# Ledger of designs, part 291: peptides against a protein of PDB entry 5EIB

Target 1, 366 residues: chain A of PDB entry 5EIB
Amino acid sequence: VDLEPGTMDSVRSGPFGQIFRPDNFVFGQSGAGNNWAKGHYTEGAELVDSVLDVVRKESESCDCLQGFQLTHSLGGGTGSGMGTLLISKIREEYPDRIMNTFSVMPSPKVSDTVVEPYNATLSVHQLVENTDETYCIDNEALYDICFRTLKLTTPTYGDLNHLVSATMSGVTTCLRFPGQLNADLRKLAVNMVPFPRLHFFMPGFAPLTSRGSQQYRALTVPELTQQMFDSKNMMAACDPRHGRYLTVAAIFRGRMSMKEVDEQMLNVQNKNSSYFVEWIPNNVKTAVCDIPPRGLKMSATFIGNSTAIQELFKRISEQFTAMFRRKAFLHWYTGEGMDEMEFTEAESNMNDLVSEYQQYQDATAD
Target 2, 366 residues: chain A of PDB entry 5EIB as posed
Amino acid sequence: VDLEPGTMDSVRSGPFGQIFRPDNFVFGQSGAGNNWAKGHYTEGAELVDSVLDVVRKESESCDCLQGFQLTHSLGGGTGSGMGTLLISKIREEYPDRIMNTFSVMPSPKVSDTVVEPYNATLSVHQLVENTDETYSIDNEALYDICFRTLKLTTPTYGDLNHLVSATMSGVTTCLRFPGQLNADLRKLAVNMVPFPRLHFFMPGFAPLTSRGSQQYRALTVPELTQQMFDSKNMMAACDPRHGRYLTVAAIFRGRMSMKEVDEQMLNVQNKNSSYFVEWIPNNVKTAVCDIPPRGLKMSATFIGNSTAIQELFKRISEQFTAMFRRKAFLHWYTGEGMDEMEFTEAESNMNDLVSEYQQYQDATAD

## One batch from the design tools (peptide; made by RFdiffusion4, then SolubleMPNN)

Design b2_p26_6_s2 (from b2_p26_6 with I2L E3A M10R P16A S22Y L25K)
Fold by OpenDDE base, seed 1:
Structure b2_p26_6_s2 (fold): chain B 366 residues (1-366), chain A 26 residues (1-26)
Amino acid sequence: as target 1 above (366 residues)
Amino acid sequence: SLAEEAAAGRAEAGKARPAFHYRRKP
């Protein structure tokens, strides 16, 4: 789905374009112009029914519909505005199904789009209310991984998207292979989301290895376990050491000893015990899938629900506030039928979310 | 207790969320 035809043509002409049905390509002509309001209230609202018709058709063809997953950016107009409109509409029609998102957070290191803080804040407001689980994939973190860890002097969107794809493949492993922990989206939510509003995950992936060093690293379970808990391997730009994990899931892939995985997972929890809440029993879950990712002997994917994710929301909030105080570009949104009150409500709800994370960070067991 | 609240939250995650109809009035 896109408000521009060129994106769909790029997907269709790509190496995997044939995996999608031609009739499942829904696109507009005008685009959103990086405006959330165009995505949500005008251009996107004109297209949303056509998307819902496809969603209904595909849902009716499912023997067992678990839910929906949306991959979108929060900095643009289409992914942010129309994406959150779609989430709302799908939630209204399928209230008993899980809404999962892979939400790409904007960064000024990656994009010069001035209005990204507005689009992100307005999107987060919708995601807090209408999603069950959201993977925060932060372009800030992706850029830093590409530059610092992968030793890419000039990271491209292709390099960032490679990390996104590895992460998405990792976190969906349990959904794609039978007999795993979190084998369905609802079970994932039960394990990962102890508080309904606090459903924003920091994903991480191991190994993250530069092309020049790949040939010389033996991948071991201890190394994977150590790397997946390293802040430098998080796909969200927050330091887990500045917060506390509410819940964690670890997904190992490849041929390895379950015993060794369990031992290493216990060791890393014990070593990092100060960074976990003690009042959520069994808050770390581990899965092992014998099927490695393509091109690796083994991998580990991390899913963290941490109060440190507030650092990401604070960054967006600070950028938003700096623009909104000046009423910068507001006429682009109000001209599409938005009220200034919606900006204030979105800012408030995101700040409330930050406050909720802080409350549970500071909370001690009674 | 926080543990009971977290247990309640996990139990809620296991249920269908009520549709939060933020119906904007037209």
Scores: peptide ipSAE 0.431, ipTM 0.756, DockQ to the pose 0.536; fails the geometry check
Fold by OpenDDE base, seed 5:
Structure b2_p26_6_s2 (fold): chain B 366 residues (1-366), chain A 26 residues (1-26)
Amino acid sequence: as target 1 above (366 residues)
Amino acid sequence: SLAEEAAAGRAEAGKARPAFHYRRKP
């Protein structure tokens, strides 16, 4: 789905364009112009019913519909505005189904789009209420991984999207292969989301290795485990050491010793015990899939529900507040039928989310 | 207790929830 036809043509002509059904390409003509309000209330609202018709048709074709997965950016108008409109509309029709998102967070390091803080804040407000689980993929973290870990001097969108695709492949492993932990979206939510509003995940993927170091790196369970829990490996721009894990899932892929995985997962928990809450029993889950990802002997994917993710929301909030106090570009949104109150409510809800994360970070067992 | 609250929250995970949305002001 896109509000721009040229984007859809690029997907269709791409290496994997033939994987998608032609009738499932729904697109507009005008685009959102990086405006959340155009995506949510005007251009996106004109297109949403045609998308919902496709969603209904695909849902009816499912033998067992678990829920929905949306991949979108929060900086742009289409992904943020229309994406959150779609989430809302799907939630109205399918209130008992899981709403999962891969939400790409904007960063000034990657994009010069001045209104990204508005689009992100307005989107987070919708995601807090209407999603059950959200993978926070932060363009700032992706850029820093590309530059610092992968040793890419000038990271491209292709390099960032490679990390996104690896992460998405990793977190969906249990859904794609039978007999795994978190074999469905509901089980994932039950394992990962102890508090309904606190459903924003910090993903990570290992191994991440620079091209120059690949030949010298052994892929071992200890190395994967160590990298997966490294703050520099997080796909969200926050340090887990500044917070506490509410819940964790680790998905190992490849032929490895289950015993060695269990030993390393126990060791990393014990070593980092101060970074876990003590009052959530069985808050770390581990899965092993014998099928490695393409081109690797083994991998590990991390999913963390950490109170440290508040750093990401604080960054967005600070940028939002600095613009909103000046009413900068606000007329672009109000001209689409928004009120200044919707901005204030979105800001408040995101700040409440930050406060909730902080509350559980500071909480001690009774 | 926090453990009971977390257990209750996990029990609510994946249940039906009402949609929240803003409507364009007329």
Scores: peptide ipSAE 0.420, ipTM 0.812, DockQ to the pose 0.871
Fold by OpenDDE base, seed 4:
Structure b2_p26_6_s2 (fold): chain B 366 residues (1-366), chain A 26 residues (1-26)
Amino acid sequence: as target 1 above (366 residues)
Amino acid sequence: SLAEEAAAGRAEAGKARPAFHYRRKP
């Protein structure tokens, strides 16, 4: 789905374009112009029914519909505005199904779009209420990984999207292969989401290795485990050491000893025990899939529900507040039928979310 | 307790059973 035809033509002409049904390409003509309000109330609202018709048709074809997975950006107008409209409409029609998102967080390091903080804040407000689980894929973290870890002097969208693809492949491993932990989206929510509003995940991937060092690096279970818990391997620009883990899932891929994985996972928890809440029993889950990702002998994927994710929301909130206090570009949103109150409500709800994470970070077992 | 709240939250996450649409065999 897009409000612009050019993106759909790129997917259709791509190496995997033929795996999608032609009738499942739904697109507009005018785009959202990086405006959440155009995506949510005008251009996106004109297209949403055509998308819902496709969603219904595909849902009826499922033998067992678990839920929905949306991949979208929060900086642009289509992914943010129309994406959150679509989430709301799907939630209304399928209230018993899981809503899962891969939400790409904007960063000034990657995009010069000045209104991204508005689009992101308005989107987070919707995601807090209408999703069950959200993977926070932060363009700031992706850029920093490409530049610092992968040693790419000029990261491209292709380089960032490669990390996104590796992460998405990792976190969906348990859904795609039988006999795994979190074999369905509902079980993932039960394991990962102890508090309904606190459903924003910090994903991470290992190994992250520069092309020049890749041939010299042994991949071992201890090294994968250490890297997976390293802040430099997180796809969200947060330091887990500044917060506490509510829940963790670790997904190992490749031929390895389950015993060695369990030993290393126990060791990393014990070594980092101060960074876990003590009052959530069995809050770390581990899975091992014998099928490695393409081009690797083994990998580890991390899913963290950490109170450190508040660093990401604080960054967006600070950027939002700096613009909103100046009423910068508000006329672009109000001209599409938005009230200024919706900005204040979205800012408030995101600040409440930050406060909730902080409360559980500071909470001790009584 | 925080542990009970977390347990209640996990229980709530689990309640919505996927409606098994029994495909009626045509």
Scores: peptide ipSAE 0.400, ipTM 0.745, DockQ to the pose 0.158
Fold by OpenDDE base, seed 3:
Structure b2_p26_6_s2 (fold): chain B 366 residues (1-366), chain A 26 residues (1-26)
Amino acid sequence: as target 1 above (366 residues)
Amino acid sequence: SLAEEAAAGRAEAGKARPAFHYRRKP
């Protein structure tokens, strides 16, 4: 789905474009112009019913619909505005189904789009209320991984999207291979989301290896485990050491010893025990899938529900507040039928979310 | 207790959630 036709042509002409049914390509003509309100109230609102018709049709074809997975950007107008409109509408029609998102967070290091803080804040407000699980994929973290770890001098959107794809493949492994831990979206929510509003995940992937170093890297369970918990391997721009893990899931892929995985996972928890809450029993879950990802002998994917994710929301909030105090560009949003109060509500809800994460970070067992 | 709250939250995650309308508590 897009408000621009050109994106659909790129997907259709891509290596996997033929896996999608042609009738499932829904697109507008005008675009959102990086405006959340165009995506949510005008251009997106005109297109949403056509998308919902496709969603209904595909849902009816499912033997067992678990829920929905949306991939979108929070910095743009379409992914943010129309994406959150779709989430709301799907939630209204399917209140008993899981809403899962892969939400790409904007960063000034990657985009010069001045209104991204508005689009992100307005989107987070919707995601807090209408999603069950949100993977926070931060363009800042992706850029830093590409530059520092992968040794890419000029990271491209293609390089960032490669990391996104690897992460998405990793976190969905349990859904694609029956009999694993978190084999369905609801079980994932039960394991990962102890508090309903605190459903924002920090994903991570290992191995992250530069092209020049790939041939020299042995992949071992200890190395994967250590890298998976390294802050430099997190796809969200927050330091886990500045917060506490509420819950963690680790997904190993490839032929490895379950015993060795369990030993290494215990060791890393013990080593990092100060970064876990002590009052959530069995808050680390491990899965092993014998099927490696393409081109790797083994991998590990991390899913962290950490109070450190508040750093991401604080960054967005600070940028939002600095713009909103100046009333910068507000007329672009209000001109699309949006109320100025919705900005204040979105800012407030995001600040409340930050406060909730801080409360549970500071909480001690009784 | 926090452990009971977390257990309750996990139990709620296992259920179908009604559409939640955010209302600021006064």
Scores: peptide ipSAE 0.419, ipTM 0.810, DockQ to the pose 0.327

Design b2_p26_6_s3 (from b2_p26_6, 8 letters changed)
Fold by OpenDDE base, seed 1:
Structure b2_p26_6_s3 (fold): chain B 366 residues (1-366), chain A 26 residues (1-26)
Amino acid sequence: as target 1 above (366 residues)
Amino acid sequence: SLADEAAAGMAEAGKARKAYHYRRKP
């Protein structure tokens, strides 16, 4: 789905364009112009019914519909505005199904789009209310991984998207292969989301290795486990050491000893015990899938629900506030029928979310 | 200011457009 045809043509002409049904390409002509309000209230509102018709058709063809997965950017107009409109409409029609998102967070290191803080804040407001689980994929963290860990001098969107795809493949492993932990979206939500509003995950992937060092690095379970819990491997730009994990899931892939995985997972938890809440029992879950990802002997994917994720929202909020106080570019949004009150409500709800994370960070077992 | 008047006019036009798109929902 896009408000611009060119993106759909690029997907269709791509090496995997044939994997998608031609009838499932829904696109507009005018785009959102990086404006959330165009995506949510005008251009996107005209296209949303056509998307819902496809969603209904595909849902009716499912033997067992678990829920929906949206992949979108929060910095743009289409992914943010129309994406959140679509989430709202799907939630209204399918209130008993899981809403999962892969939400790409904007960064000034990756994009010069000045209005991204507005689009992100308005999107987060919708995601707090209308999603059950959201993977926060932060372009800032992806850029830093590409530059520091992968030693890419000039990271491209292709390099960032490679990390995104590896992560998405990792976190969906349990859904795609039988007999795994979190084998359905609802079970994932039950295991990962102790509080309904606190459903924002920091993903991570291991191994992350520069092209020059790949040939010399043995992949071991201890190395995967250690790298997976390293703050530098988090795909959300927050430091887990500044918060506490509410819940964690680790998904190992490849031929490995389950005993060795359990031993290493216990060891890393014990070493990092100060960074876990003590009042949520059995808050770390581990899965092992015998099928490795393509091109690797083994991998590990991390899913963390951490109170440190508030650092990501604080960054967006600070950028939002700096623009909103100046009323910078507000006429672009009000010109699509938004009120300034909608900005204030979105800012308030995101700040409330930050406060909720802080409350649970500071909570002690009585 | 002329800028404020222009912004007010755009906001009114935007409300009308939003209302138009939402009225077309069955």
Scores: peptide ipSAE 0.216, ipTM 0.797, DockQ to the pose 0.018
Fold by OpenDDE base, seed 3:
Structure b2_p26_6_s3 (fold): chain B 366 residues (1-366), chain A 26 residues (1-26)
Amino acid sequence: as target 1 above (366 residues)
Amino acid sequence: SLADEAAAGMAEAGKARKAYHYRRKP
């Protein structure tokens, strides 16, 4: 789905374009112009019914519909505005289904789109209320991984999207291979989300290896475990050492010893015990899938529900507040039918979310 | 306790929606 036709042509011409039904390509003509309000109230609102018709058709063809997965950007107008409109409409129609998102967070290091803080804040407000599971994929973290870890001198959107794809493949492993931990979206939510509003995940992937070092790297369970918990491998731009993990899931892929995985996972928890809440028992879950990812002997994917994710929301909130106090570009949003109150409500809800994460960070077992 | 609240929240993520489906049946 897009408000621009050119993205659909890129998907169709891509190496996997033929796996999608032609009728499932829904697109507009005008685009959102990086405006959340165009995505949510005007251009996106005109297209949403056509998307919902496709969603219904595909849902009816499912033997067992677990829920929905949306991949979108929070910085752009289509992914943010229309994406959150779709989430709302799907939630209204399918209230008993899981809503899962892969939400790409904007960063000034990656994009010059001045209004991204508005689009992100307005989107997070919707995601807090209407999603069950949100993987926070931060363009800042992706850029830093590409530059520092992968040794890419000039990271491209293609390089960032490769990390997104690896992460998505990792976190969905348990859904694609039955009989494992978190084998469905609902079980994932039950294991990962102790508090309904605190459903924003820090994903991570290992191995992250530069092209020049790939041939020299021994992939071992200890190395994967250590890298998976390293802040440098987090796809969200926050330091897990500045917060506490509420819950963690680790997904190993490849032929490895389950005993060795359990030993290494115990060791890393013990080493990092100060970064976990003590009042959630058995808050680390581990899965092993014998099927490695393409091109790797083994991998590990991390899913963290950490109070450190508040650093991401604080960054967005600070940028939002600095723009909103100046009433910068507000007329672009209000001209599409938004109220100025929606900005203040979104800012308030994001600040409340930050306060909730801080409360649980500071909470001790009685 | 916070542990009980966490357990309740985790259980709610699984159950709350089933209860809603039963309330909307006429």
Scores: peptide ipSAE 0.031, ipTM 0.569, DockQ to the pose 0.214; fails the geometry check
Fold by OpenDDE base, seed 5:
Structure b2_p26_6_s3 (fold): chain B 366 residues (1-366), chain A 26 residues (1-26)
Amino acid sequence: as target 1 above (366 residues)
Amino acid sequence: SLADEAAAGMAEAGKARKAYHYRRKP
């Protein structure tokens, strides 16, 4: 789905464009112009019913509908505005189904779109209420991984999107291969989300290796385990050492010793025990899939529900507040029928979310 | 100011557009 035809043409002409049904390409003509309000209230509102018709058709064709997965950017008007409108509409029609998102967080390091803090804040407000699980894929973290870990001098959107695709492939492993832990979206939510509003995940993927060092790196379970818990490997720009893990899932792929995985997962928990809450028993889940990803002998994917995710929301909130106090570009949103109250409500809800994460970070076992 | 009048006019036009799109929801 897009509000611009050119994006859809690029997907259709791409290497995998034929995997999608032609009738499932829904697109507008006018675009959102990086405006959440155009995506949510005007241009996106004109298109949303056509998308819902496709969603209904595909849902009816499912043998067992678990829920929905949305991939979107929170910086742009289409992904943020129309994406959150679509989430709301799907939630209204399918209130008993899981809503999962891969939400790409904006960064000033990657984009010159000045209104990204508005689009992100308005989107987070919707995601807090209408999603069950959200993978926070932060363009700032992706850029830093590309630059520092992968040793790319000038990271491109292609380089960032490669990390996104690896992460998405990793976190969906249990859904795609039978007999795994978290084999469905509901089980994932039960294991990962102890509190309904605290459903924002820090994903990570290992191995991440620079092209120059690939030939010298051994792929071992200890190295995968160490890298996936490294703060520099998080796909959200948060340091897990500044918070506590509420829950963790680790998904190993490839032929490896289950015993070695269990030993390394126990060792990393013991080594990092101060970074876990003590009052959630068995809050680390491990899965092993014998099928490696393409081009690797083994991999590990990390999913962390950490109170450190508040660093991401604080960054967005600070940027939002600095713009909103000046009423910078506000007329672009009010011109689409938004009130200033919708901005203050979104800011408040995001700040409440930050406060909730901090409360559970500071909580002790009773 | 002319800027405030223009902003107010745009906001009212925006409310009308929003209302139009929401009224099309059955």
Scores: peptide ipSAE 0.051, ipTM 0.637, DockQ to the pose 0.018
Fold by OpenDDE base, seed 4:
Structure b2_p26_6_s3 (fold): chain B 366 residues (1-366), chain A 26 residues (1-26)
Amino acid sequence: as target 1 above (366 residues)
Amino acid sequence: SLADEAAAGMAEAGKARKAYHYRRKP
């Protein structure tokens, strides 16, 4: 789905374009112009019914519908505005199904779109209420991984998207292969989300190695475990050491010793015990799939529900507040029928979310 | 600082990528 045709043509002409049904390409003509309000109330509202018709048709063809997975950007107008409209409409029609998102967070280091803080804040407000689980993928973190870890001098969108695709493949491993931990979206939510509003995850993937170092690096369970818990390996620009893990899932792939995995997972928890809440029993879950990802002997995928994710929301909130106090570009949103109150409500709800994360960070076992 | 140089490099690379994506939209 897009509010512009050019993205759909790129997907259709791509190496995998033929795996999608032609009728499942729904697109507009005008785009959202990086405006959440255009995506949510105007251009997106004109297209949403056509998307819902496709969603219904595909849902009716499912033997067992678990839920929905959306991949979108929170900095643009289409992914943010229309994406959250679509989530709301799907939630209204399928209230008993899991809503899962891969949400790309904007960063000023990666994008010059001035209104990204508005689009992100308005989106987070919707995601807090209408999603069950959200993987936070930060373009800043992805760029930093490409530059610092992968030693790419000029990271491309292809390089960033490669990290996203590896992560998405990793976190969905348990859904795609039988006999795994979190074998369905609902079990994932039960294991990862102790509080309904606190459903924002920091993803990570290992191994991440520069092309020049790949030939010299052994792939071992200890090295995967160490890299997976490294703050520099997080695909959200948050330091887990500044917060506490509520829950963690680790998904190992490839032929390895389950005993060695359990030993390394216990060791990393013990070494980092101050960064876990003590009042959630068995809050670290481990899965091992014997099927490696393509081109690797083994991998590990990290899913962290950490109170450190508040750093991401604080960054967006600070940028939002600095613009909103000046009413900068506000007329672009109010001109599409939005009220200034919707901005204040979205800011308030995101600040409440930050306060909730801080409360649980500071909570001790009574 | 190395952080400022990295941030500047990120900003320039971000601009180049945006310009590339906008130019590849025919």
Scores: peptide ipSAE 0.000, ipTM 0.276, DockQ to the pose 0.017

